Peptides against a protein of PDB entry 6MBK. Designs and how they scored, part 17

Target 1, 240 residues: chain A of PDB entry 6MBK
Amino acid sequence: GFEMVNFKEEGFGLRATRDIKAEELFLWVPRKLLMTVESAKNSVLGPLYSQDRILQAMGNIALAFHLLCERASPNSFWQPYIQTLPSEYDTPLYFEEDEVRYLQSTQAIHDVFSQYKNTARQYAYFYKVIQTHPHANKLPLKDSFTYEDYRWAVSSVMTRQNQIPTEDGSRVTLALIPLWDMCNHTNGLITTGYNLEDDRCECVALQDFRAGEQIYIFYGTRSNAEFVIHSGFFFDNNSH

## One batch from the design tools (peptide)

Design b1_p12_2_s3 (made by RFdiffusion4, then SolubleMPNN; from b1_p12_2, 6 letters changed)
Fold by OpenDDE base, seed 5:
Structure b1_p12_2_s3 (fold): chain B 240 residues (1-240), chain A 12 residues (1-12)
Amino acid sequence: as target 1 above (240 residues)
Amino acid sequence: SLIPVRHDFSPV
């Protein structure tokens, strides 16, 4: 067993309530609990998705809008998950002027500026779509769609999106994985897989965890620079 | 067989 805990330095994480052995299947999340491109298509966003080429082409943006629509929906199934998400991020889109100035001395500056420009252009595009498209009238965000909303949503997606198989296993899609993504990151191996037979994400323990210890997972191999750009995360013990 | 679940580090 495990429990959600707010750790002082790391924010929300999972704590073991019993001893967990390395490679033990301790956590699984069925597809029906995931926020996916498919769940976005099946939501109130579906009609707009079916007519917008960018939403269709960019699953990450579809997830961002799905997240915004569900956040704006008091009765959303994902409200408990959404309420655990940070209100702000340490991602480049939230960098202060001094942080950006510091990055000017680094190779990351070009990617940061690209991200700023792309995000701003996307916001401007979708602001117009939301204001003018007939299928946008039913969206709960119709009258409340700010750059800050969009920045938050895309940052949430960039930091938490995962590649999973479609139901038939024929393609890869994007998903936010509630509860699982509450595990903080450590260096190691990928210990999460998708079980198509049971249609669920399955996470095995990276190491032995004792009762009362925080459970960590490994999100993937990236350089610290890439982590900053894509997830806003610095990990000093990152071996890559 | 499990299909590895990987974080997508692609920017928006």
Scores: peptide ipSAE 0.525, ipTM 0.927, DockQ to the pose 0.913
Fold by OpenDDE base, seed 1:
Structure b1_p12_2_s3 (fold): chain B 240 residues (1-240), chain A 12 residues (1-12)
Amino acid sequence: as target 1 above (240 residues)
Amino acid sequence: SLIPVRHDFSPV
């Protein structure tokens, strides 16, 4: 077992409530609990999704809008998950001027500027869509869609989106994986897989964890610079 | 067999 804990330095994470052995299946998340492009299509966003080419082409943006719609829905199934998400991120979209200036000496600055421009353009586009499109009238965000909302949603998705198979396994789609994404990152191997037979994400322990220890998972190999761009943090032990 | 689940690090 595990529990969600707010760690002072790392924020929310998972703590073992019992000893967990390496390679033990300690966490699984059924598809029905995931926020996916498919769940977005099946939500109040569905009619708009079906008519907007950008939402159709960019699953990450579809997830961002799905997240915003569900956040604005008091009775959303995902409210408990959404409430655990950070209100702000350390991602480039939240960088202060001094942080951006620091990056000007790095190659990362071009990616940061690209992200800023893209996000701003997307917001401007979707603001118009939400204001004018007939299918946007049913969206709970219709009268409340700010750049801050969009920045938050995009940052949430960029930091948490995962590739999973579609139900039939024929394609790859994007998903936010509640509870699982509360694990903080460490170096190691990918220990999460999708079980199509049981239609769930399955996570096995990277190492032995004792009762009371924080459970870490490996999200993937990245440079610190890439983590700044995509996740907004440096990982000191990132030896990859 | 399990299909590896990985973060998608593509920008928006």
Scores: peptide ipSAE 0.541, ipTM 0.930, DockQ to the pose 0.919; fails the geometry check
Fold by OpenDDE base, seed 2:
Structure b1_p12_2_s3 (fold): chain B 240 residues (1-240), chain A 12 residues (1-12)
Amino acid sequence: as target 1 above (240 residues)
Amino acid sequence: SLIPVRHDFSPV
């Protein structure tokens, strides 16, 4: 088994409670526990989703609004998961003026400014949608939708969204994977797959983990620069 | 068969 632990420098992670062998299936998450574009469509957001072209075209924004709606819902099934998410992120949207000034000498500054502009434009658009669209009236965020809310939600999605198959396996969709995404990142191979027969994410151990050791996974191949821009993460031993 | 689950690094 495993347990959630707050590590001093890495924040929340998973710790092994027994010895786990490499390639052992130690963690699985059924589709019904995932936050997906489909669960967003089936939520209180569904009516608005069906009429907003941006929500339909951009599954990541649909997930961001799904996350905000569920956070604002005291009886949400995902409250335990949402409470494990960081309140702030190391993503560009949270950079201080000195951090941005440091990046001005780098090529990354253009991508940072792009994120700022895009996020601000999206917020302004959806603020108007929430204020004026008939299907927004039932959203729990109707009377409280700030830039800080939107910044948090898009940062949560950018750092945690995954590609999974649809239930019939015909298409790819986006998902937040509770419990699984508590594993911190390390360099290695993709060890998580989707089992369509059992309709679940399955994670096998990247290496041997002893009882008491933190469990790490590999999220995917990106350069350190891309990790900083998209995940706010830098890994010194990133082979890419 | 398993379909690889990958993080989507696309910005919003």
Scores: peptide ipSAE 0.525, ipTM 0.927, DockQ to the pose 0.914
Fold by OpenDDE base, seed 3:
Structure b1_p12_2_s3 (fold): chain B 240 residues (1-240), chain A 12 residues (1-12)
Amino acid sequence: as target 1 above (240 residues)
Amino acid sequence: SLIPVRHDFSPV
């Protein structure tokens, strides 16, 4: 139904290989393929997670460390996905001195400084944890944990994390969604939800796409994509 | 570039 293509101006995206109709379920990603807080707990990071209060309290940091551990693991299941991620980001953590200086005249400077301060503090904390905690000895990043690594992981998670239900549907958790996050953005309605019965993320087409056209989706503010758990979110195309 | 604002890794 689709293929990954590098579009000249937009970078990587999905292209239709056949005609896709509006509201057609063209893409789904089972939970087992997602990078989640739960998969982090079940990874080499699990023992450390179980003993560190910050990893437990901040699922986004848990995902950042999960991403770093998997990147450093040659046999990681997620290597093909991780290799598609940008090496650098257009986020405040990557701003040059001149960009920061320009922002000093704006209200955004406070948010930038907050991000810098928080990220630096987190790095310093976890550097000490990785150096001293017994359960950190098995982490593939034990002897190679730089600020640049942490900045990259934080920025990756910040730009790609999504809220999804837990397996039992009782709570929400955070996830990176491979393949789905390759779709480029357009204005419209959210057409992505989570099907708990089949335990998968589901995306329906926002509009008709012809074979050879790029498939666009609306994922809202990417930093905080909330998935609607209710399958009924797609059915309210009842013509009232 | 839309600064992804909402997921500040702010300490709780």
Scores: peptide ipSAE 0.051, ipTM 0.725, DockQ to the pose 0.092; fails the geometry check

Design b1_p12_2_s4 (made by RFdiffusion4, then SolubleMPNN; from b1_p12_2, 6 letters changed)
Fold by OpenDDE base, seed 5:
Structure b1_p12_2_s4 (fold): chain B 240 residues (1-240), chain A 12 residues (1-12)
Amino acid sequence: as target 1 above (240 residues)
Amino acid sequence: SLIPVIHDFSPV
């Protein structure tokens, strides 16, 4: 058992309500609770998705628009999740002028400027799409689609998107994983897998946690993600 | 068999 707690300095996290052992399956999230590219396609966004090549080609943007549509929908199933998301992020898209000036002395500035430019171009493109496309007429964000909205959505996705299998396991798709992504992160091993048979994300404990302790997970590093994509992740078959 | 769930660090 665990509970969501607002920790000082760390924000929302999960706290153990009982002792949890290392490698214990303590958290699982069924596919139906995930925000995925597929759930985006099956939402109010679906008709537009089916007609827009960028949404089709860029699953992360599809998730961003899905997140915006659901945020703008008072009756969205994901409202409780969305309300726990930060309103702002420490991502490059939120950097102050002084932070950007500091980065001008670094190689990172080129990536930051690229991200700004790409995000601004995407916003301008989709602003026009939302205003002019027939299938955008019923989107709950049609009359309220600002750069700040888009910046927030893409930042939410960039910080929280995960690769998971499609339902048939034939492809990789992108997902936001509610409840699971409330865990704060520590260094360690990836302890979250997707169970295709039960169609759910499964998280096992990285270590022993005592009742009252914060539960930390490791979602990976960029190098690990690249390694997995290129080399395959040696998931130690914990033969259960 | 579990398929690893991996954070995607790709920018938009």
Scores: peptide ipSAE 0.468, ipTM 0.917, DockQ to the pose 0.592
Fold by OpenDDE base, seed 4:
Structure b1_p12_2_s4 (fold): chain B 240 residues (1-240), chain A 12 residues (1-12)
Amino acid sequence: as target 1 above (240 residues)
Amino acid sequence: SLIPVIHDFSPV
């Protein structure tokens, strides 16, 4: 088993409550617990989603708005998950002026500026949509949609979104995976798969973990520069 | 068989 623990430097993580062996299935998350593009379509966002081309074209933005709507909904099924999310991120959208200036010496600066421009334009677009679209009137964010809200939601999605199959396995969709995404990242191999027969994410241990040790996962191969841009994560020994 | 669950690093 495992337990959620607040680690001082890493925030929330998972700790082993017993010895876990490498490749042992220690964690699974059924589809019904995931925040997906499909769950967004089936939520209070559904009517707007059905009429907005950007939400339809960009599943990540749909997830961001889904996250905002659920955060603003006291009775949301995902409240326990949302409350575990950081209030701020180390993503470029949160960089201070000095951090941006430091990145000017790197090739990453173009992607950072792109992220700023895209996020600002998206916010401006959706602010207008939320203010004017008939299907936005029932959204809990109607009277409270700030750039900070959007920045947070986008950063949450960008750092946590995963590709999973649709229920029928015919397509790929995007999902936030509660509890699983509380595992802090390490270098290694992808050890999470989707079991379509049982309709769940399945995570096997990357290595042996002893009782009391933090459980780490690897969720993608990127350069440190790409991790900084997309996840705000950096580790010196990244060979990719 | 399991389908790999992969983090999507695509920017918004």
Scores: peptide ipSAE 0.475, ipTM 0.922, DockQ to the pose 0.913
Fold by OpenDDE base, seed 3:
Structure b1_p12_2_s4 (fold): chain B 240 residues (1-240), chain A 12 residues (1-12)
Amino acid sequence: as target 1 above (240 residues)
Amino acid sequence: SLIPVIHDFSPV
């Protein structure tokens, strides 16, 4: 077993409550608990999704709006998960003027400016859609859609979105994986897979963990520059 | 067989 713990340096993570062996299946998450592009289509967002080409083309934006709609819904199934998400992020969309000025001497500044420009343009587009589209009238965010809301939602998705198969296994879709995304990351091999027969994410232990140790996973490889742009941090000893 | 679950590092 495991439990959620606030670690001093890493923040929230999972701690083993018993000894866990390498390759042991210790965590699984059924599809019904995931926030997916499909769950967005099946939500209050569904009618708007069916009429908006950008929501249809960009699954990450569909997830961002799904997060905003569910956050604004007191009876949402995902309220317990949404309450575990950070209220702010260390991503470039939250950088202060001095942090941006520091990056002006680096190549990363172009990606930062691109992200700002794209996010602002998307917000302006969807603000107009939400104000004018008939299917937007039923959205719980209809009268409360700020840039800060949108910035939070896209940052949440950008830091936590995963590729999983569709239910029939014919395509790849995007998902937020509650409970699993509480694990902090380390270098290693990807030990999370999707079981189509049981329709669930399955995570096996990367190594032996003793009772009381923090459980780490490896969710993918990227450069430190990409970590700064997408997650706001540097990863020491990145094997990329 | 399991299909690998991979974090999507694509920008928005």
Scores: peptide ipSAE 0.475, ipTM 0.921, DockQ to the pose 0.878
Fold by OpenDDE base, seed 2:
Structure b1_p12_2_s4 (fold): chain B 240 residues (1-240), chain A 12 residues (1-12)
Amino acid sequence: as target 1 above (240 residues)
Amino acid sequence: SLIPVIHDFSPV
C-alpha cells in the first residue's frame, strides 16, 4: 500500500507502506473518481457547457471551470482532492515581474506573453458569460469569479491534465486523476495505462520501492507523449 | 491491453 505524506521540499506525495516491486500494479483509479470533460458535462456546469462553443471546443477550459465549480461546492466529492492541489504554481502565469524581466532576454518571453494574453482574454470572455448567460445563474462561482480563480484553475489543469480514452474507447478525452497525480515526478518511462475492461487508470511501479520510500512516477515529456502515441505503449519488460 | 495515459502539455 501507500499513504499520502507532506514532504518538506516536494509538498504532498505518496509514500510506500510496504515493499513494492518494479512493474507491480500498486495504484488504480476508477473512471468514476476522475475529473473529466464528461463529469463536467454531468455537473452543474452541464447546461452552460451545452450552450458555450468554447467550453465545447476546449476540454482543458471545461476542466478548469469544473475544478472551480467543485472547489466552490462544500459537498463536492472532489473536495479532498482539491485540498491537495497547490494554491500557486511554478507556471508562466505566476511569474514575478523580475522573472519576466529576466526572461525578456530569451525566446521563452514570447510564450509567456502568449499565455498571459490568452488567459486574460479567456477570463474577460467567461466573466461576461458568467454575468449574462441564463445557465450560469446556478454556478456556485456566479458572484465570485476572479482572475486569480481562473489563473489557478487553468494552471491546475495545464500541470495535471491527462489524455484518457472515453468509456467506449472510441475517442480521447481529458482527465485529472486524483491520488495518482500526487506522485512526484522522476525520470523514466510512462508506467500508467488505462484499462477499458475494468474502466480504470492503472499505474505500475517504475522501480522497486521499499517501505517508507517516496513513490515517484514519470509524467512524460511532450516528445515522449508523441512517441508513445506513434509507437505504442511498450512496457519494457526488463525481465532480467 | 492498456492504453497509455499521457499528460497533455497543450497550453490553454
Scores: peptide ipSAE 0.486, ipTM 0.922, DockQ to the pose 0.595

## One batch from the design tools (peptide)

Design b1_p13_1 (made by RFdiffusion4)
Fold by OpenDDE base, seed 3:
Structure b1_p13_1 (fold): chain B 240 residues (1-240), chain A 13 residues (1-13)
Amino acid sequence: as target 1 above (240 residues)
Amino acid sequence: RKWSMLIEKAYIP
């Protein structure tokens, strides 16, 4: 029903290979294909996760380390997904001095400086953990953990993390959703949810798409300043 | 551009 295409102005996106009707379920991603806090706990990172309070408290950092460990693993199941991720981002952590100077005249400067300071402190903390903690010895990043690595992983998670239910539906957790997160944004309504019965993310078409057209989704109303946990999965109608 | 989230403040001892 769709294929991955590199669009000149928008980068990678999804293109319809047939006509898709509005509200048609055209894309689903089972839990087993997601990068989640749970998959991080079940990976080579698991022993360290179980002993580090920051990894346990901050699911986004757990995902960042999971992403770094899988990137450094040639046989990782997620290699095809990781290779589709940008090498650099247009996020505050990548701003040059002149861009930061320009932001000094804006209300965003405090948030930018906070993000820089927090990220630098996190890196310094985890650098020490990776060098000294016994459970870090088996991590593929043990001898290669730079600030650039951490900045990339944090930025990847920051731009792509979503909230999904836990397997039992009792809580929410964080996930990266391969293939689905290739859809580019358009104005509209949220059309992605989580089906607990089938244990999968489900995306229905926002509108009719013809064969050969790019498939867009609505990411929601988000400001760069909001901790936008992509609430895209909460259809109010889980009144089931 | 995909939405960017701010990193929550980690308690670093």
Scores: peptide ipSAE 0.025, ipTM 0.652, DockQ to the pose 0.048; fails the geometry check
Fold by OpenDDE base, seed 5:
Structure b1_p13_1 (fold): chain B 240 residues (1-240), chain A 13 residues (1-13)
Amino acid sequence: as target 1 above (240 residues)
Amino acid sequence: RKWSMLIEKAYIP
C-alpha cells in the first residue's frame, strides 16, 4: 500500500502505491520491531543499564544509547531504520550562533540554554562511565563516543520518541517506531494508536490518499516553544 | 520533521 521515498525537502517519507481511504488501517508496526527501553535492556547495553541510575531513570537516554549501540553494530536489526535517520537536525543542539542570537528575543532561549547544559553534562557523565565501567567494555561505542555522536542520538530520540504501553498495558514506556516515523507531518488529528491485543502500533489514514501521493500524519498540537514529551498516539485494545 | 522535546535534567552523582 505504500513505499519509502526520499523527498528532497522533507527527507524520507511514505508514498501511497494505491488509493488509501480515510480511516483505513494502512500501517502497523509490531512491538518486536520497535526500539524501546525494553529492547535496550535486552541488548548489549543491558548490563550497563542494570547498574546505571541515569539510564534507569531516563528512558530517553536509554534509547539514545540504544540507538548509538545499534548504529555501531553492523549486524543490527535496526540498521535499515538507522540509515533513514537524518545525519543532522534543525533542533537547538545544532543551532549556529546566529540562530541562538535570534532566539534571545524569544522565551525559548532559556530552554535552549538548559538543553545545551544538560546535554553537555550528560555527555561528560557518560563519557566517564563508558571509559571506566566494566560493563561498558563490550559496547561497540567504547572507543568511539564523541559529543557529536551523543548530540545526534539525543536529537534523534528527542524528535522521534513516543509513549507506548508496556506489554501488560500497566505502564507506559518510550519507543522509536520504525517505518511509521517516516511519515511526515500535516495538520489534522491523531490517527495512530497502540493495539495491545495484537501488540502493535496501528496507523489509520488521516484522509484519502491517491496512488502516488505522500502519506502524512499529524504529530500532535505543539507550539514552537514546546519541548515536551508527546505520546504521538493513543492506546487502544482494538483495531481502528 | 517530528517535533522536538527538551531532555530532562539528569542527576549526575
Scores: peptide ipSAE 0.026, ipTM 0.650, DockQ to the pose 0.048; fails the geometry check
Fold by OpenDDE base, seed 4:
Structure b1_p13_1 (fold): chain B 240 residues (1-240), chain A 13 residues (1-13)
Amino acid sequence: as target 1 above (240 residues)
Amino acid sequence: RKWSMLIEKAYIP
């Protein structure tokens, strides 16, 4: 019912291959296809995760490292997904000096600086961990863990992480949702949920889409800055 | 009963 397309201005998105009606369940993603904190624990990162308190406490950081490990793994199941991710983001971590200067007159500057400082501190911490921890020796990151890599991974997670239920529905966990997160944004209502009975993310069409049209979803009312700041770094009180 | 949770995605400019 849809295909991945690289749109010139919007990057990768989904295009309808047939007519899709409003409220039609056109897209679902089973749990097994998601990048989750649990999949991170079950990956090559698992041994390090089991011994690092920050990875255990900060699910977003666990996802960031999971993303980096899988990116560095040629045979990763998620390679097709990872290759669709932006190489750079319009997040505070990518702001140039002039952009930061522009924000100096705003209250947002404190959040930007906080995010930058926290990310830099996390990188410095994990750089040392990767270089010195016995369980890090098998990670494909030992010779290729730069700040740019970390910035990218953190930004990827901040912009794409979603809360989903655990398998038993008793708790929430964090996930990246391949294929679904390729949908670009439009104004509307949230049309995605998690179906515990079928153990999958489900997306219904926001509106009618004709064959050949791009399929858009509504990301919510949160600004990018708010999401990055609130979802990524307000948990930093636990990173010390 | 079907249990469903709303999923939100961050906007990426």
Scores: peptide ipSAE 0.021, ipTM 0.622, DockQ to the pose 0.383; fails the geometry check
Fold by OpenDDE base, seed 1:
Structure b1_p13_1 (fold): chain B 240 residues (1-240), chain A 13 residues (1-13)
Amino acid sequence: as target 1 above (240 residues)
Amino acid sequence: RKWSMLIEKAYIP
């Protein structure tokens, strides 16, 4: 059906290996393969999670630490996925001075500064936690937890986090969806959902894709400014 | 049941 390909302009993406018709269910990812807040709680991070109010309150941070812990674990189930993640991002946390200056004329500048401030504060907090908390001693982060590590993890989560239902469907939780999140963005409609009966994320084709074509999905209706903040890119054909 | 959840890649402060 599809394969992962490194495209020159877009980076990693999915390419169709056969013709895929519009609305065809071409991709599904079972819950067990997702990186979720629940999987974070069930990992080596679990003991710390149970004791840290920020991890408990902010699922995105829990996912960021989950990524860092799994990245530092050679035998992690998610190593193949983690290795496909960018090493750097075009998101605000990576902006240089000139890029920040460019955004000063936009309303996005306040969000950029907020991200910087929040991320820096979070790092400082968690650096201390990792160094001092008893449950942090088992984390493979004690000797290797830099701002760059944290910035990467936060940016990875920021650009890839998704809301999915809990197993019982009573609440929403956050997840990284391996393989699916390799799809690059195009204009269209949301074509991804969650099937609770089969407990899997399901993606149907936005349009017909021929064999050899890149498979795109629609990330949602956003302004270009929101794309910069959330995804680190501009979309010229965006209606906003 | 298929949930049509808007899967958005968004920063959550």
Scores: peptide ipSAE 0.021, ipTM 0.633, DockQ to the pose 0.561

